# Designs tried in a protein design run: peptides against a protein of PDB entry 4LZF. Part 7

Target 1, 155 residues: chain A of PDB entry 4LZF
Amino acid sequence: GGRLVVFPNGTRKELSADGQTVKVMFFNGDVKHTMPDQRVIYYYAEAQTTHITYPDGMEVLQFPNNQTEKHFPDGRKEITFPDQTVKTLHPDGREESVLTDGTIIQLNPDGSKVIQFNTGQREIHTADFKRREYPDGTVKTVYSDGRQETQYPTG

## One batch from the design tools (peptide; aimed at target 1 V24 D30 V40 A47)

Design b1_p17_2_s1 (made by RFdiffusion4, then SolubleMPNN; from b1_p17_2, 10 letters changed)
Fold by OpenDDE base, seed 5:
Structure b1_p17_2_s1 (fold): chain B 155 residues (1-155), chain A 17 residues (1-17)
Amino acid sequence: as target 1 above (155 residues)
Amino acid sequence: SIEELKEREKKNEEILK
């Protein structure tokens, strides 16, 4: 059989018979599971938040609003929002959001922004211009000085 | 905050030592 340890504050520690699973039920309602695969699942009762830590350093946070955050060992973060938008934050400062309609929004470390629309159009924002690229090859640019340029596709 | 949660966890785990 397993083992049960009861602490003076009411915290309970249950060890499985095989010794591979440990469940700690804290006096305040928090729960910690150590699993056979060595992942640790911590449930914060008041916040209704689950925090999973993996042996490789991966961390997963599950919030009560159904938002999920993955923290990768390399410093990358992936946030899945309740609306199923996925935002990736890269260690270099680049951010990428993938919307449910397939639109991709990229924020680059240099401050530029790129929107790839599901229509095939692309919009590029820089300090110097805002540019729209169309599927037919037309490119429209509005420069910061007020100039506008249209580049037509080559035949 | 996540920091507050981690502090809560830390405090809870003191009894296990």
Scores: peptide ipSAE 0.459, ipTM 0.923, DockQ to the pose 0.820
OpenDDE base, seeds 1, 2, 3, 4: peptide ipSAE 0.452, 0.454, 0.451, 0.457; ipTM 0.921, 0.921, 0.922, 0.922

Design b1_p17_2_s2 (made by RFdiffusion4, then SolubleMPNN; from b1_p17_2, 8 letters changed)
Fold by OpenDDE base, seed 5:
Structure b1_p17_2_s2 (fold): chain B 155 residues (1-155), chain A 17 residues (1-17)
Amino acid sequence: as target 1 above (155 residues)
Amino acid sequence: SIEELRQREAENEAELA
């Protein structure tokens, strides 16, 4: 059968009969589940946060504000905010946010920013200029020196 | 912080040893 171990501090460890599931109920209210698939689910009672670790190194954090963070083995992080915006942080420093309306905001390691609007317009921010690209091929650029340029579509 | 959470977990695990 299963086993129950009770520690002097009040922590309880429950082992399933097959040994595939382990549940630890810590004295401070935290709970740790080791599952048959080797996933470890840790619940932090005070923070009301769930931390799941997978055998491949994947980690998932679920916060009480409905934010979820995924930490991938390659160092990438994916944050799903309460508003359902998804932000990806890449190991190279690039960040990408996908808004619920389909807008994509990219922050590049060089400091440039690109916004791909759901309308098909694209805005590029660099140290030298701010540029708006339109679906018809029109491009408007405002340079850091205040100069403005419009490039009209060809054809 | 996540670091605080990890520390708490580590402390709890240490009590099991």
Scores: peptide ipSAE 0.336, ipTM 0.886, DockQ to the pose 0.888
OpenDDE base, seeds 1, 2, 3, 4: peptide ipSAE 0.335, 0.327, 0.334, 0.333; ipTM 0.885, 0.883, 0.886, 0.886

Design b1_p17_2_s3 (made by RFdiffusion4, then SolubleMPNN; from b1_p17_2, 9 letters changed)
Fold by OpenDDE base, seed 4:
Structure b1_p17_2_s3 (fold): chain B 155 residues (1-155), chain A 17 residues (1-17)
Amino acid sequence: as target 1 above (155 residues)
Amino acid sequence: SEEELKERERRNEELLA
């Protein structure tokens, strides 16, 4: 059989018979599960947040507002927002957001921004210009000095 | 904050030692 340890403060620790599963119910309502696969599931009662840690270093946070964050061992962070937008933060500083409509927004470490619209248009933002690329090959550039340039597609 | 949550967890775990 398993074991139950009850602490003076009201915390309860349940151990499975094989010792592979441990459930701690803290006096403050928090719950910690250690699973046979060595993942640890911690529930913060007041924050209503779940934190899962994996032996490989992966972490998952689930917030009460339906936001989910995944922290990958390689340092990448993936945030799924309540609206189901997915934002990925890369270790190199690059950020990518995928909107539900298929639009992709990329923020680069150099400060440049690229928006790939679901229409097939692409917009590039740099320190020097904003550029809109159209599916037909037209490119419109607005430079920081206010100059505008249109490049027309070639056949 | 996430840090506050981790600190809460730490405090809770210390009570088990």
Scores: peptide ipSAE 0.298, ipTM 0.871, DockQ to the pose 0.853
OpenDDE base, seeds 1, 2, 3, 5: peptide ipSAE 0.291, 0.286, 0.290, 0.294; ipTM 0.868, 0.867, 0.869, 0.870

Design b1_p17_2_s4 (made by RFdiffusion4, then SolubleMPNN; from b1_p17_2, 11 letters changed)
Fold by OpenDDE base, seed 4:
Structure b1_p17_2_s4 (fold): chain B 155 residues (1-155), chain A 17 residues (1-17)
Amino acid sequence: as target 1 above (155 residues)
Amino acid sequence: SEEELKRREEENLRLLE
């Protein structure tokens, strides 16, 4: 059979018969589960936040506002916001947000920004210009000095 | 903050040891 240990402070520790599952219910309401697959699930009662750690180094945070954060072993972070926008932070400093409408926003380490609109248009922001690329091949550029340029498609 | 949560977890775990 399993074991139950009750500590003087009210913390309770439940051990499965096989020893593969451990559940600790802390006196402050926090809960820690150690699972047979080596996942550790910690629930912070006050913050109402769940933190899952995996043996490969993966971590998952689930917040009460329905935000989820995944911390990958390679250093990448993926944030799913309550509105279901997914933001990925890459180890190289690049950030990518995928909006629910299909728009992709990329923030590059050099400070440039690329927006891939769901319409097929792309907008590129740099220190020197803002450029809009259209599906037909037209490219409109507004430079930092106020100059504007239009490049027309071929064909 | 995540740091605060981690601290809380560590405190709870220390009480078990």
Scores: peptide ipSAE 0.257, ipTM 0.850, DockQ to the pose 0.897
OpenDDE base, seeds 1, 2, 3, 5: peptide ipSAE 0.184, 0.248, 0.253, 0.251; ipTM 0.829, 0.846, 0.850, 0.848

## One batch from the design tools (peptide; aimed at target 1 F27 A47 H51)

Design b1_p18_1 (made by RFdiffusion4)
Pose (drawn by RFdiffusion4):
Structure b1_p18_1 (pose): chain A 155 residues (1-155), chain P 18 residues (1-18)
Amino acid sequence: as target 1 above (155 residues)
Amino acid sequence: MFTKDQLLAMRAETEAEA
């Protein structure tokens, strides 16, 4: 029916009957679970933070302010902030944010960006211009040279 | 808030002492 082992230093280990699941309760209050599928779940008592390592290389951190950070094996990093904005950082430097109101912000490493407002408008920033596109078909652009352009709807 | 590297250092120290 399993075993409990208590070490001189105060660390406790609990093994399941099949030995597949191991729980370690460290003297300092940290808790580690090793699962049969080799997921490792580590709880940091003082920091109140959980770190989960998956066999496929994915790592997940849960911070006490309810922020979650996911690290994918390819280097992608996904952050869920407490407000539930999801921000994805790509190794090439691109950043994408999907806010809960529906706004999407896409930032390129060269500094250009595309913003998709929940209102249906779209804004593009490049080295040459800033552009705003409207649901009615109107396009407004401000160029680096200071000129401003309005493209009116066909209708 | 602790960084991932700080948490891993803490874990390595705890596991070494255990």
Fold by OpenDDE base, seed 3:
Structure b1_p18_1 (fold): chain B 155 residues (1-155), chain A 18 residues (1-18)
Amino acid sequence: as target 1 above (155 residues)
Amino acid sequence: MFTKDQLLAMRAETEAEA
């Protein structure tokens, strides 16, 4: 059968009969589950947060405000906000936000920004200019010096 | 809300006292 160990400080440890599952109920209300697949599920009682760690190094945090964070072994971080916007932080410093309407906002390591609108238009922001690209091939550029240029499509 | 690092620090303390 399984075992229950009760420690003097109030912490309780439950072991399954096969030893594959371990549940620790800490004195402060935290709970730690070690699963047969080596996944560790930790619940922070005060923070009301669930923290799952996988044997491959993946981590998932579920916060009480409905925010979810995934921490990938390669250093990438993916945040799903309560409004369902998904923000990805890449190891190279690039950040990408995908809005619920399909708009993608990319912040590049060089400081440039690219917005891909759900309409097919794209806006590019650099230190030197702001550029709007249209589906028909028209490109409008406003340079930092105030100069404006329109490039018309061919055909 | 708590950051990941804050949570890990709290957990380390809890697990050490167990």
Scores: peptide ipSAE 0.517, ipTM 0.929, DockQ to the pose 0.935
OpenDDE base, seeds 1, 2, 4, 5: peptide ipSAE 0.515, 0.512, 0.517, 0.514; ipTM 0.928, 0.928, 0.929, 0.928

Design b1_p18_1_s1 (made by RFdiffusion4, then SolubleMPNN; from b1_p18_1, 13 letters changed)
Fold by OpenDDE base, seed 4:
Structure b1_p18_1_s1 (fold): chain B 155 residues (1-155), chain A 18 residues (1-18)
Amino acid sequence: as target 1 above (155 residues)
Amino acid sequence: LPSREELLERERKTLEEA
């Protein structure tokens, strides 16, 4: 049979008969589950947040506002916001946000920003210019000095 | 929202007091 250990401080530890599952209910309301697959599920009672750690180093945070954060072993972080926007932070410093309408926003380590609109338009922001690329091949550039340039499609 | 680090610190403290 399983075991239940009750500690003087009110912490309770439940062990399965095979010892493969351990549930600790802490005095403060936190709960820690150690699973047979070596996942550790920690619930922070005050924060109402669930933290899952995997043996490969993967971590998942589930917040009470329905935000989810995934921390990958390679250092990548993926945030799913309550509105279902997904933001990925890459180890190289690149950030990518995918909006629910399909718009993709990229922040690059060099400081440039690229927006791929769901309309097929693309906007590039650099230190030197803001450029809008249109599906028809038209490119409009506003340079930092205020100069504007239109490049018309070829073909 | 709390950071990962803040949560880990909370866990650490809880484990130390358990």
Scores: peptide ipSAE 0.460, ipTM 0.915, DockQ to the pose 0.954
OpenDDE base, seeds 1, 2, 3, 5: peptide ipSAE 0.456, 0.457, 0.455, 0.453; ipTM 0.915, 0.915, 0.915, 0.914

Design b1_p18_1_s2 (made by RFdiffusion4, then SolubleMPNN; from b1_p18_1, 12 letters changed)
Fold by OpenDDE base, seed 5:
Structure b1_p18_1_s2 (fold): chain B 155 residues (1-155), chain A 18 residues (1-18)
Amino acid sequence: as target 1 above (155 residues)
Amino acid sequence: LPSEEELKQRLAENEAAA
């Protein structure tokens, strides 16, 4: 059958009969579950945070404010904020936020920023200019020196 | 929110005590 181990400090360890599930209830209220699928679910009682680790290296953090963070084996991090904005941090330093309205904000390692609006307009920020691209092909650029240029669509 | 490092440290402490 199953086993229960009680440690002197009050930590309790429950092992299933098949040995596939292990539940550790730590003296401080934290709980660690090792599941048959080899994921480990750790609950931090004080922080009210759930931390799941997967055998492939994936990690998921679930915070009490409804924020979820996924840490991928490739180093990518995906944060789902309480407002359901999803922010992806890439190993190369690129960051991408997808807003609930469909707007995408990209921060590039070179410091440039691109906003893809849900209207189809795109705004590009670089060290040299701010540029607005319109669905009809019009492009308006404001350069750092104050010069402005409008490029009209052809066709 | 607690940092991942803080959480992992807490886990390590728990494991060391068990």
Scores: peptide ipSAE 0.214, ipTM 0.824, DockQ to the pose 0.796
OpenDDE base, seeds 1, 2, 3, 4: peptide ipSAE 0.201, 0.199, 0.203, 0.205; ipTM 0.817, 0.816, 0.821, 0.820

Design b1_p18_1_s3 (made by RFdiffusion4, then SolubleMPNN; from b1_p18_1, 11 letters changed)
Fold by OpenDDE base, seed 4:
Structure b1_p18_1_s3 (fold): chain B 155 residues (1-155), chain A 18 residues (1-18)
Amino acid sequence: as target 1 above (155 residues)
Amino acid sequence: MPTLEELKERERKNEAEA
C-alpha cells in the first residue's frame, strides 16, 4: 500500500505504493504532485495558480484569471491571455501577438513593429516611418518628418 | 499577479520547512 507521512508543521505527504506518485499537501494549503512521468504539478493556494514543470524544462503556469504561460526549454515564452490573445516572447527579443481576430503584431528587437491585419493589410513601424501595405499592392508611407509617399501597384 | 520568482520562492520555503 501507499504511505502517509504527517509532519509536525501540518504538511502531509502521500506516496503511492510504487513510489511513483507523490502528493504533498503543505501546511499553507499549497499542493505538490510528482507524477510517474516526472512532471511536477504545484498548486499555490494563495495565488490560486498551478505551476507544472516537465522533465525537459518546460514550465506551464495557469493563473486564476484564465491566463496561461508556457516557458519553453529554448527560452521562448508563450502567454495566452484571458481574451485568448497569444503572445510569444522569443529569446532574441522578438515578440509576436496573435489576436483573436487573426491580427498578428510583431515587435522586433530593433524596435520596429509589424502588424498583419486580418484584412490582408500590413503596417510597418520603424524609427523613420510608418508604412501601410494594402492587398492591391498600394503602399503608403508616413515618414517621421511628416512627408507622405504613396507607391502604386504595378500592372 | 505574482511573479514566477515569487511563486518559486514560496515553493522553496515550503519544501525547506517540511
Scores: peptide ipSAE 0.378, ipTM 0.892, DockQ to the pose 0.810
OpenDDE base, seeds 1, 2, 3, 5: peptide ipSAE 0.378, 0.362, 0.375, 0.374; ipTM 0.892, 0.888, 0.892, 0.891

Design b1_p18_1_s4 (made by RFdiffusion4, then SolubleMPNN; from b1_p18_1, 10 letters changed)
Fold by OpenDDE base, seed 1:
Structure b1_p18_1_s4 (fold): chain B 155 residues (1-155), chain A 18 residues (1-18)
Amino acid sequence: as target 1 above (155 residues)
Amino acid sequence: LPTEEELLERERKTEAEA
């Protein structure tokens, strides 16, 4: 059968009969599960947060407000906010947010910003200009010097 | 929300006290 160890501080350790599952219930209410697949699930009782670590280096944080953070082995982070916006932080410094309406906001390492609106319009921000691209092929550019240019579609 | 560092420190502390 399994084993139960009770420590003087009130911490309890449960071991499965096969030794593949370990559950530690700490004196402060925290819980640590070591699973047969080598996942480690730590529950922080006061923060009501779950931290899952995988043997490949993947980590998942689940917060009580329904925010979820995934930390990938390659250094990428993916945050799902309570509003269901998904933000990806890339190792190269690029950030991408996907809003629930389908709008995509990209922040590039060079400081440029691209917004792909759900309407098919695209807005590009650089040091030199702000540009709006329309689905019909019209492009409006406002340059940093105040000059404005409209490029009309060919048709 | 707690930071990852705060959570990891809590885990470390809790395990050390067990």
Scores: peptide ipSAE 0.301, ipTM 0.877, DockQ to the pose 0.972
OpenDDE base, seeds 2, 3, 4, 5: peptide ipSAE 0.292, 0.289, 0.295, 0.290; ipTM 0.873, 0.874, 0.873, 0.871

Design b1_p18_2 (made by RFdiffusion4)
Pose (drawn by RFdiffusion4):
Parts: sequence; structure tokens; C-alpha cells
Structure b1_p18_2 (pose): chain A 155 residues (1-155), chain P 18 residues (1-18)
Amino acid sequence: as target 1 above (155 residues)
Amino acid sequence: WTKEQLLAHRATTEAEAF
């Protein structure tokens, strides 16, 4: 029916009957679970943080302010902030944010960006210009040289 | 608390686990 082992230092280990699941309760209050599928779940008592390592290389951190950070094996990092904005950092430097109101912000390493407002408008920033596109078909652009352009809808 | 600080903490805790 399983075993409990208590070490002189106060650390406790609990093994399942099949030995597949191991739970370690460290003297300092930290808790580690090793699962049969080799997932490792570590709880940091003082920091109140959970760190989960998956066999496929994925790591997940849960912070006590309810922020979650996911690290994918390829280097991508996805953050869910407490407000539930999801920000994705790519190793090449691209950043993408999907806010709960529906706004999407795409930032390129060269500094250019595309913003998709929940209102249906779209904004493009490049080295040459800032552009705003409207649902009615109107396009407004401000160029680096200071000129401003309005492209009116066909209709 | 940062991921690096948590991993440093865990490394110390694991070294003294038993």
C-alpha cells in the first residue's frame, strides 16, 4: 500500500504502492511530486510558486499573483497576466499580445508594428510611415517626411 | 521571485534534501 520515509533532516518521502508516483515534502515546506509519466511538479513554499517540468521540455510557472508563464521547447515564452492578457515572446524578438478586449499588438524586432483594435481599425507602423485603416475603407497615413495622406473609400 | 532565483533555491533544497 505504499511507504512513508522520514529522513533525519525532516524531509519526508511518500511512495505510491506501484512506486510510480513519489511525493517529497522537504523540511522547508517545499513539495515535489514526480508523476509516472515523469512530469515533475515543484511547489516553492516561501515564494508560493509552482514550477512544472514536462517530459517534452515544456516548463510552466505559476506565480501567486495568478500570473502563468509557459516556456515551450523551441524557446517561445507565453505569459498570461492576471488580467488575462496573453503575451507571446518569440526567440527572434517578435512579440504578440492578445488582450481580452480583443486588441492584438504585433511587434517586430526591427521596431515595426501592427495593431488590430477591437474597434475594427488597424494601425501599421514602419520606418517610412504610420498608417491607420478604418472599417469604412478610409486609409490615413503620416509619412516620415511629415506629409499626411487620406485615401477615401471608393464609395 | 524570478525563475533563476527559484531554481537556485531548489538546487540548494535538493542538495540538502536528505
Fold by OpenDDE base, seed 4:
Structure b1_p18_2 (fold): chain B 155 residues (1-155), chain A 18 residues (1-18)
Amino acid sequence: as target 1 above (155 residues)
Amino acid sequence: WTKEQLLAHRATTEAEAF
C-alpha cells in the first residue's frame, strides 16, 4: 500500500505503493503531483492555476480565465487567450498572433509588423511605410512622409 | 498572476510545507 504523512501544519503527503507517484496537499490548499513520467503537476489554490512541468523543460500553465501558456524548452512561449487567439513569442523577439478569424499578425524584432488578413490581403508596417497588398496584386504604400504609391498588377 | 509570481509563491509554499 501507499503511505500518507500528515504534518502538523496540515500539509499531507501521499506516496503510492511503488513510490512513483507523490501527491502533496499543502497547508495553503496548493497541490503537487509528481508522476512516474517525472512530470510535475502543481495547482496554485489562490490563483486557481495549474502548472505542469515536464522533464524536458516544457511547462504548461492553465489559468482560471481559460488562458493557457506553453513554455517550450527552446524559450518559445505560446499563449492561448480566452478568446482562442494564439500568440507565439519566439526567443529572437518575433511575435506571432493567430486570430480566430484566421488573421495572422507578426511582430518582428526590428519593429516591423505584418498582418495577413483572412481576406488574403497583407499589410506591412515598417519605420518607413505602411503597405497593403491585395489578392489581385495591387499594392498600396503610404510612406512616413505622407507620400502614397499604388502599384497595379501586371497581366 | 504571472509565471514568476506563481513560482515565487510556490517556492514559499514548498519551503514551509515540511
Scores: peptide ipSAE 0.555, ipTM 0.943, DockQ to the pose 0.909
OpenDDE base, seeds 1, 2, 3, 5: peptide ipSAE 0.553, 0.548, 0.553, 0.549; ipTM 0.943, 0.942, 0.943, 0.942

Design b1_p18_2_s1 (made by RFdiffusion4, then SolubleMPNN; from b1_p18_2, 13 letters changed)
Fold by OpenDDE base, seed 1:
Structure b1_p18_2_s1 (fold): chain B 155 residues (1-155), chain A 18 residues (1-18)
Amino acid sequence: as target 1 above (155 residues)
Amino acid sequence: VTREELLEREKKNLEEEV
C-alpha cells in the first residue's frame, strides 16, 4: 500500500503504506526521511552530513569527521569535537569546554576566564589579575600592575 | 561546509521538490 512518486527532475518520494514514513531521494543525492516520531533526518550527499530536526526544535548535525553539533531550542549549542572535547555555547555568551582529561574551561561574558584543572587547581583570569588556586588552599595572584601575592592556607 | 550552506541546500531542494 505504499506510494512512489517520481518527479520530472528525478526526485523520488516514497510514502509508507501507513503514511507515517516519507523518504525523499533528491536528484542531487540528498535524502530526507520523515519518521513516525516526526523527526526529520536530512542527509547531505556531497557534505556527507546528517541533519536531524526534532519536533521540539532540537537539531543535531553529524559531520563526516565525527563532529556533532546540537542546537537546543533555548539557543544553547553543544559541539562534540572529533577529539571528544565538548564545547557548550550558552545564549548569554558564556562558553564552556570540557576536555577529555576532565579540564573545564569557562569563558564568561564579562571577558573573564576560569580553568578548572583535572588536578583540582583552578585558574581565574580577569582584567585585573590572573589567580591560581591550589587544592591545599594556597592562592597565587599576579596582578595587572605586575604585583604578585601568595596567600597561604589557613590552619 | 557551514551549517548555513547546508540549510540553504536543504531549503532549495525542498522548494524544488514539488
Scores: peptide ipSAE 0.311, ipTM 0.870, DockQ to the pose 0.752
OpenDDE base, seeds 2, 3, 4, 5: peptide ipSAE 0.304, 0.308, 0.308, 0.301; ipTM 0.867, 0.869, 0.867, 0.865

Design b1_p18_2_s2 (made by RFdiffusion4, then SolubleMPNN; from b1_p18_2, 12 letters changed)
Fold by OpenDDE base, seed 4:
Structure b1_p18_2_s2 (fold): chain B 155 residues (1-155), chain A 18 residues (1-18)
Amino acid sequence: as target 1 above (155 residues)
Amino acid sequence: MTEEELKKRLAEIEAKEV
């Protein structure tokens, strides 16, 4: 059978009969649950946050505000915000946000920004200019010096 | 609360069980 160990401080440790499952209920309400697949589920009672760690290095955080964070072994982080926006932080410093309306915002390591609007328009931000590309092929550029340029579609 | 803060708190609690 399983074992239950109760510590003087009120912490409780439950072991399965096979020893593959271990549940520690800390005196403060925190819980650590080690599963047969070697994932570890942490529950932080005060923060009401669930933290799952996987043997491959994957981590998942679930916050009480409905935010979820996935930390991938390759260093990538994916944040699902309460509004269901998904932000991906890449190890190279690139950040990508996908909004619920389909808009994609990319922040590049060089500081440039690209917004792909759900309308098909794209906006590019660099140190030198802001450029709006329209589905019809029109391109409007506003340079840092205030100069504006419009390129019209060919055809 | 950050992940780092959470891990720190847990580590402090785990250290008291030893």
Scores: peptide ipSAE 0.067, ipTM 0.737, DockQ to the pose 0.689
OpenDDE base, seeds 1, 2, 3, 5: peptide ipSAE 0.062, 0.063, 0.064, 0.064; ipTM 0.736, 0.733, 0.737, 0.735

Design b1_p18_2_s3 (made by RFdiffusion4, then SolubleMPNN; from b1_p18_2, 11 letters changed)
Fold by OpenDDE base, seed 5:
Structure b1_p18_2_s3 (fold): chain B 155 residues (1-155), chain A 18 residues (1-18)
Amino acid sequence: as target 1 above (155 residues)
Amino acid sequence: MTEEELKERLAENEAKAE
């Protein structure tokens, strides 16, 4: 049979009969559940937050506002916001946001920004210019010095 | 609570369960 250990502080530790599952119910209402697959599910009662750790170093945080954060072993983070926007933070400092309409916003470590619109237009922001690329091949550039250039598609 | 605060709370809970 399983084992139940009750600590003087009121913490309870339940061990499954097979020893593969351990459930700790802390005195403060937090719960730590070690599963047979060695993932650990921690529930923070006050924050109503679930934190799952995997043996490979993956971590998943589930917040009460329905935000989910995935922390990958390589240092990448993926945040799913309540509005279903997905933001990926890369170890090199690059950030990518995918909006629900399909728009992709990329922030690069060099400070440049790229917006890929769902219309097929792309906007590129650098220190030197803002550039709009159109599906027809037209490119409009506004330079920081105020010059404007339009490149027409070669027909 | 921040992620750091959550990790600290976990560490405290674990120390009290040993």
Scores: peptide ipSAE 0.142, ipTM 0.790, DockQ to the pose 0.736
OpenDDE base, seeds 1, 2, 3, 4: peptide ipSAE 0.138, 0.130, 0.133, 0.140; ipTM 0.789, 0.785, 0.790, 0.791

Design b1_p18_2_s4 (made by RFdiffusion4, then SolubleMPNN; from b1_p18_2, 12 letters changed)
Fold by OpenDDE base, seed 3:
Structure b1_p18_2_s4 (fold): chain B 155 residues (1-155), chain A 18 residues (1-18)
Amino acid sequence: as target 1 above (155 residues)
Amino acid sequence: VTEEELKEKEKENEANAE
């Protein structure tokens, strides 16, 4: 049979009959659940936040505002915002945001920015220029010195 | 609430469950 341990502070520990599931209900309202798959689910009662730790080192945070954060073992982080925008932070310092309309915004470690629009247009920002690429092959560049260049498609 | 504050509360709760 299962076991129930009640501590003097009011904390309760429930053990399954097989010992593979452990539920701790802390006196402050927090709950720790250790599962047979070695996943640990911690619920913070005051913050209304759920933290899941996996045996491979993956972590998942679920916030009360419907934001979800995934921390991967490789150091990558993926944030799903309440608006369903997904931001990925890479270990190399690159950041990518995917908007709900399919627009992709990339921030590179060198400070450059690339926007891939859902229309097939691309905009590239560097220290030296802003460049707009069009689906027809037209490229417009505005340099930091104020020079403008238009490259027409070879047709 | 920061992730650090959450992890601190977890440690305090675990120490009180020994």
Scores: peptide ipSAE 0.144, ipTM 0.795, DockQ to the pose 0.759
OpenDDE base, seeds 1, 2, 4, 5: peptide ipSAE 0.131, 0.122, 0.142, 0.144; ipTM 0.783, 0.779, 0.790, 0.793

## One batch from the design tools (peptide; aimed at target 1 T11)

Design b1_p19_1 (made by RFdiffusion4)
Pose (drawn by RFdiffusion4):
Structure b1_p19_1 (pose): chain A 155 residues (1-155), chain P 19 residues (1-19)
Amino acid sequence: as target 1 above (155 residues)
Amino acid sequence: PVEFPSADGELPRGPPPPP
């Protein structure tokens, strides 16, 4: 029916009957679970933070302010902030934010961006211009040289 | 079963990374 092992330093280890699951309770209050599928779940007592390592290379961090950070094996990093905005950082430097109100912000490493407002408008920023596209078909553009252009709807 | 070995147990890891 499993075992409990208590070490001189105060660290405790609990093994399941099949030995597949191991729980380590460190003297400092940290807790580690090793699961049969080799997931490792580590709880930091003082920092009140959980770190989960998956066999496929994925790592997840849960911070006490309810922020979650996911690190994918390829290098992508996904952050869920407490407000539930989801921000994705790609290794190439692209950033994408999907806010709860429905706004999407896409940032390129060259500094260009596309913003998709929950209102249905779209905004594109490039080295040459800033452009706003409207649901009615109107397009408004401000160029680097200071000119402003309005493209009216066909209708 | 409870066991009491003569050797120290596993030490905890260092601190977690900040957010």
Fold by OpenDDE base, seed 3:
Structure b1_p19_1 (fold): chain B 155 residues (1-155), chain A 19 residues (1-19)
Amino acid sequence: as target 1 above (155 residues)
Amino acid sequence: PVEFPSADGELPRGPPPPP
């Protein structure tokens, strides 16, 4: 049979009959589950937040607003917002956001920004210019000094 | 979207059960 231990501080520890599952119910309402696969599921009662840790170093945070964060062992973070936008933070400092319409926004470590629109247009932002590339090969550049250049497709 | 404050801070774990 399972075993229940009740501590003087009100914390309870429940052991499964096989000893593979451990449930700790803290006096503050927090709950810790240690699973047979060695994942640990921790529920913070006050924050209403679930934190899952995996043996490989993966971590998953689930917030009460339906935001989910994945922390990968390689240092990458992936944030899924309530609107289903996915933002990836790379260890090199690059950030990528994928919108639900398929638009991709990339922020590079050098401060440049690239927007890949779902229409096939691309916009590049640097310290020196903003450039829009069109599917037909037209390129429009607005320089920081106010100059504008249009390059037409060769056809 | 209001970013929920990333739990970049260790949320205090409940006190471990006594041995």
Scores: peptide ipSAE 0.035, ipTM 0.640, DockQ to the pose 0.069
OpenDDE base, seeds 1, 2, 4, 5: peptide ipSAE 0.027, 0.033, 0.029, 0.032; ipTM 0.620, 0.638, 0.626, 0.645

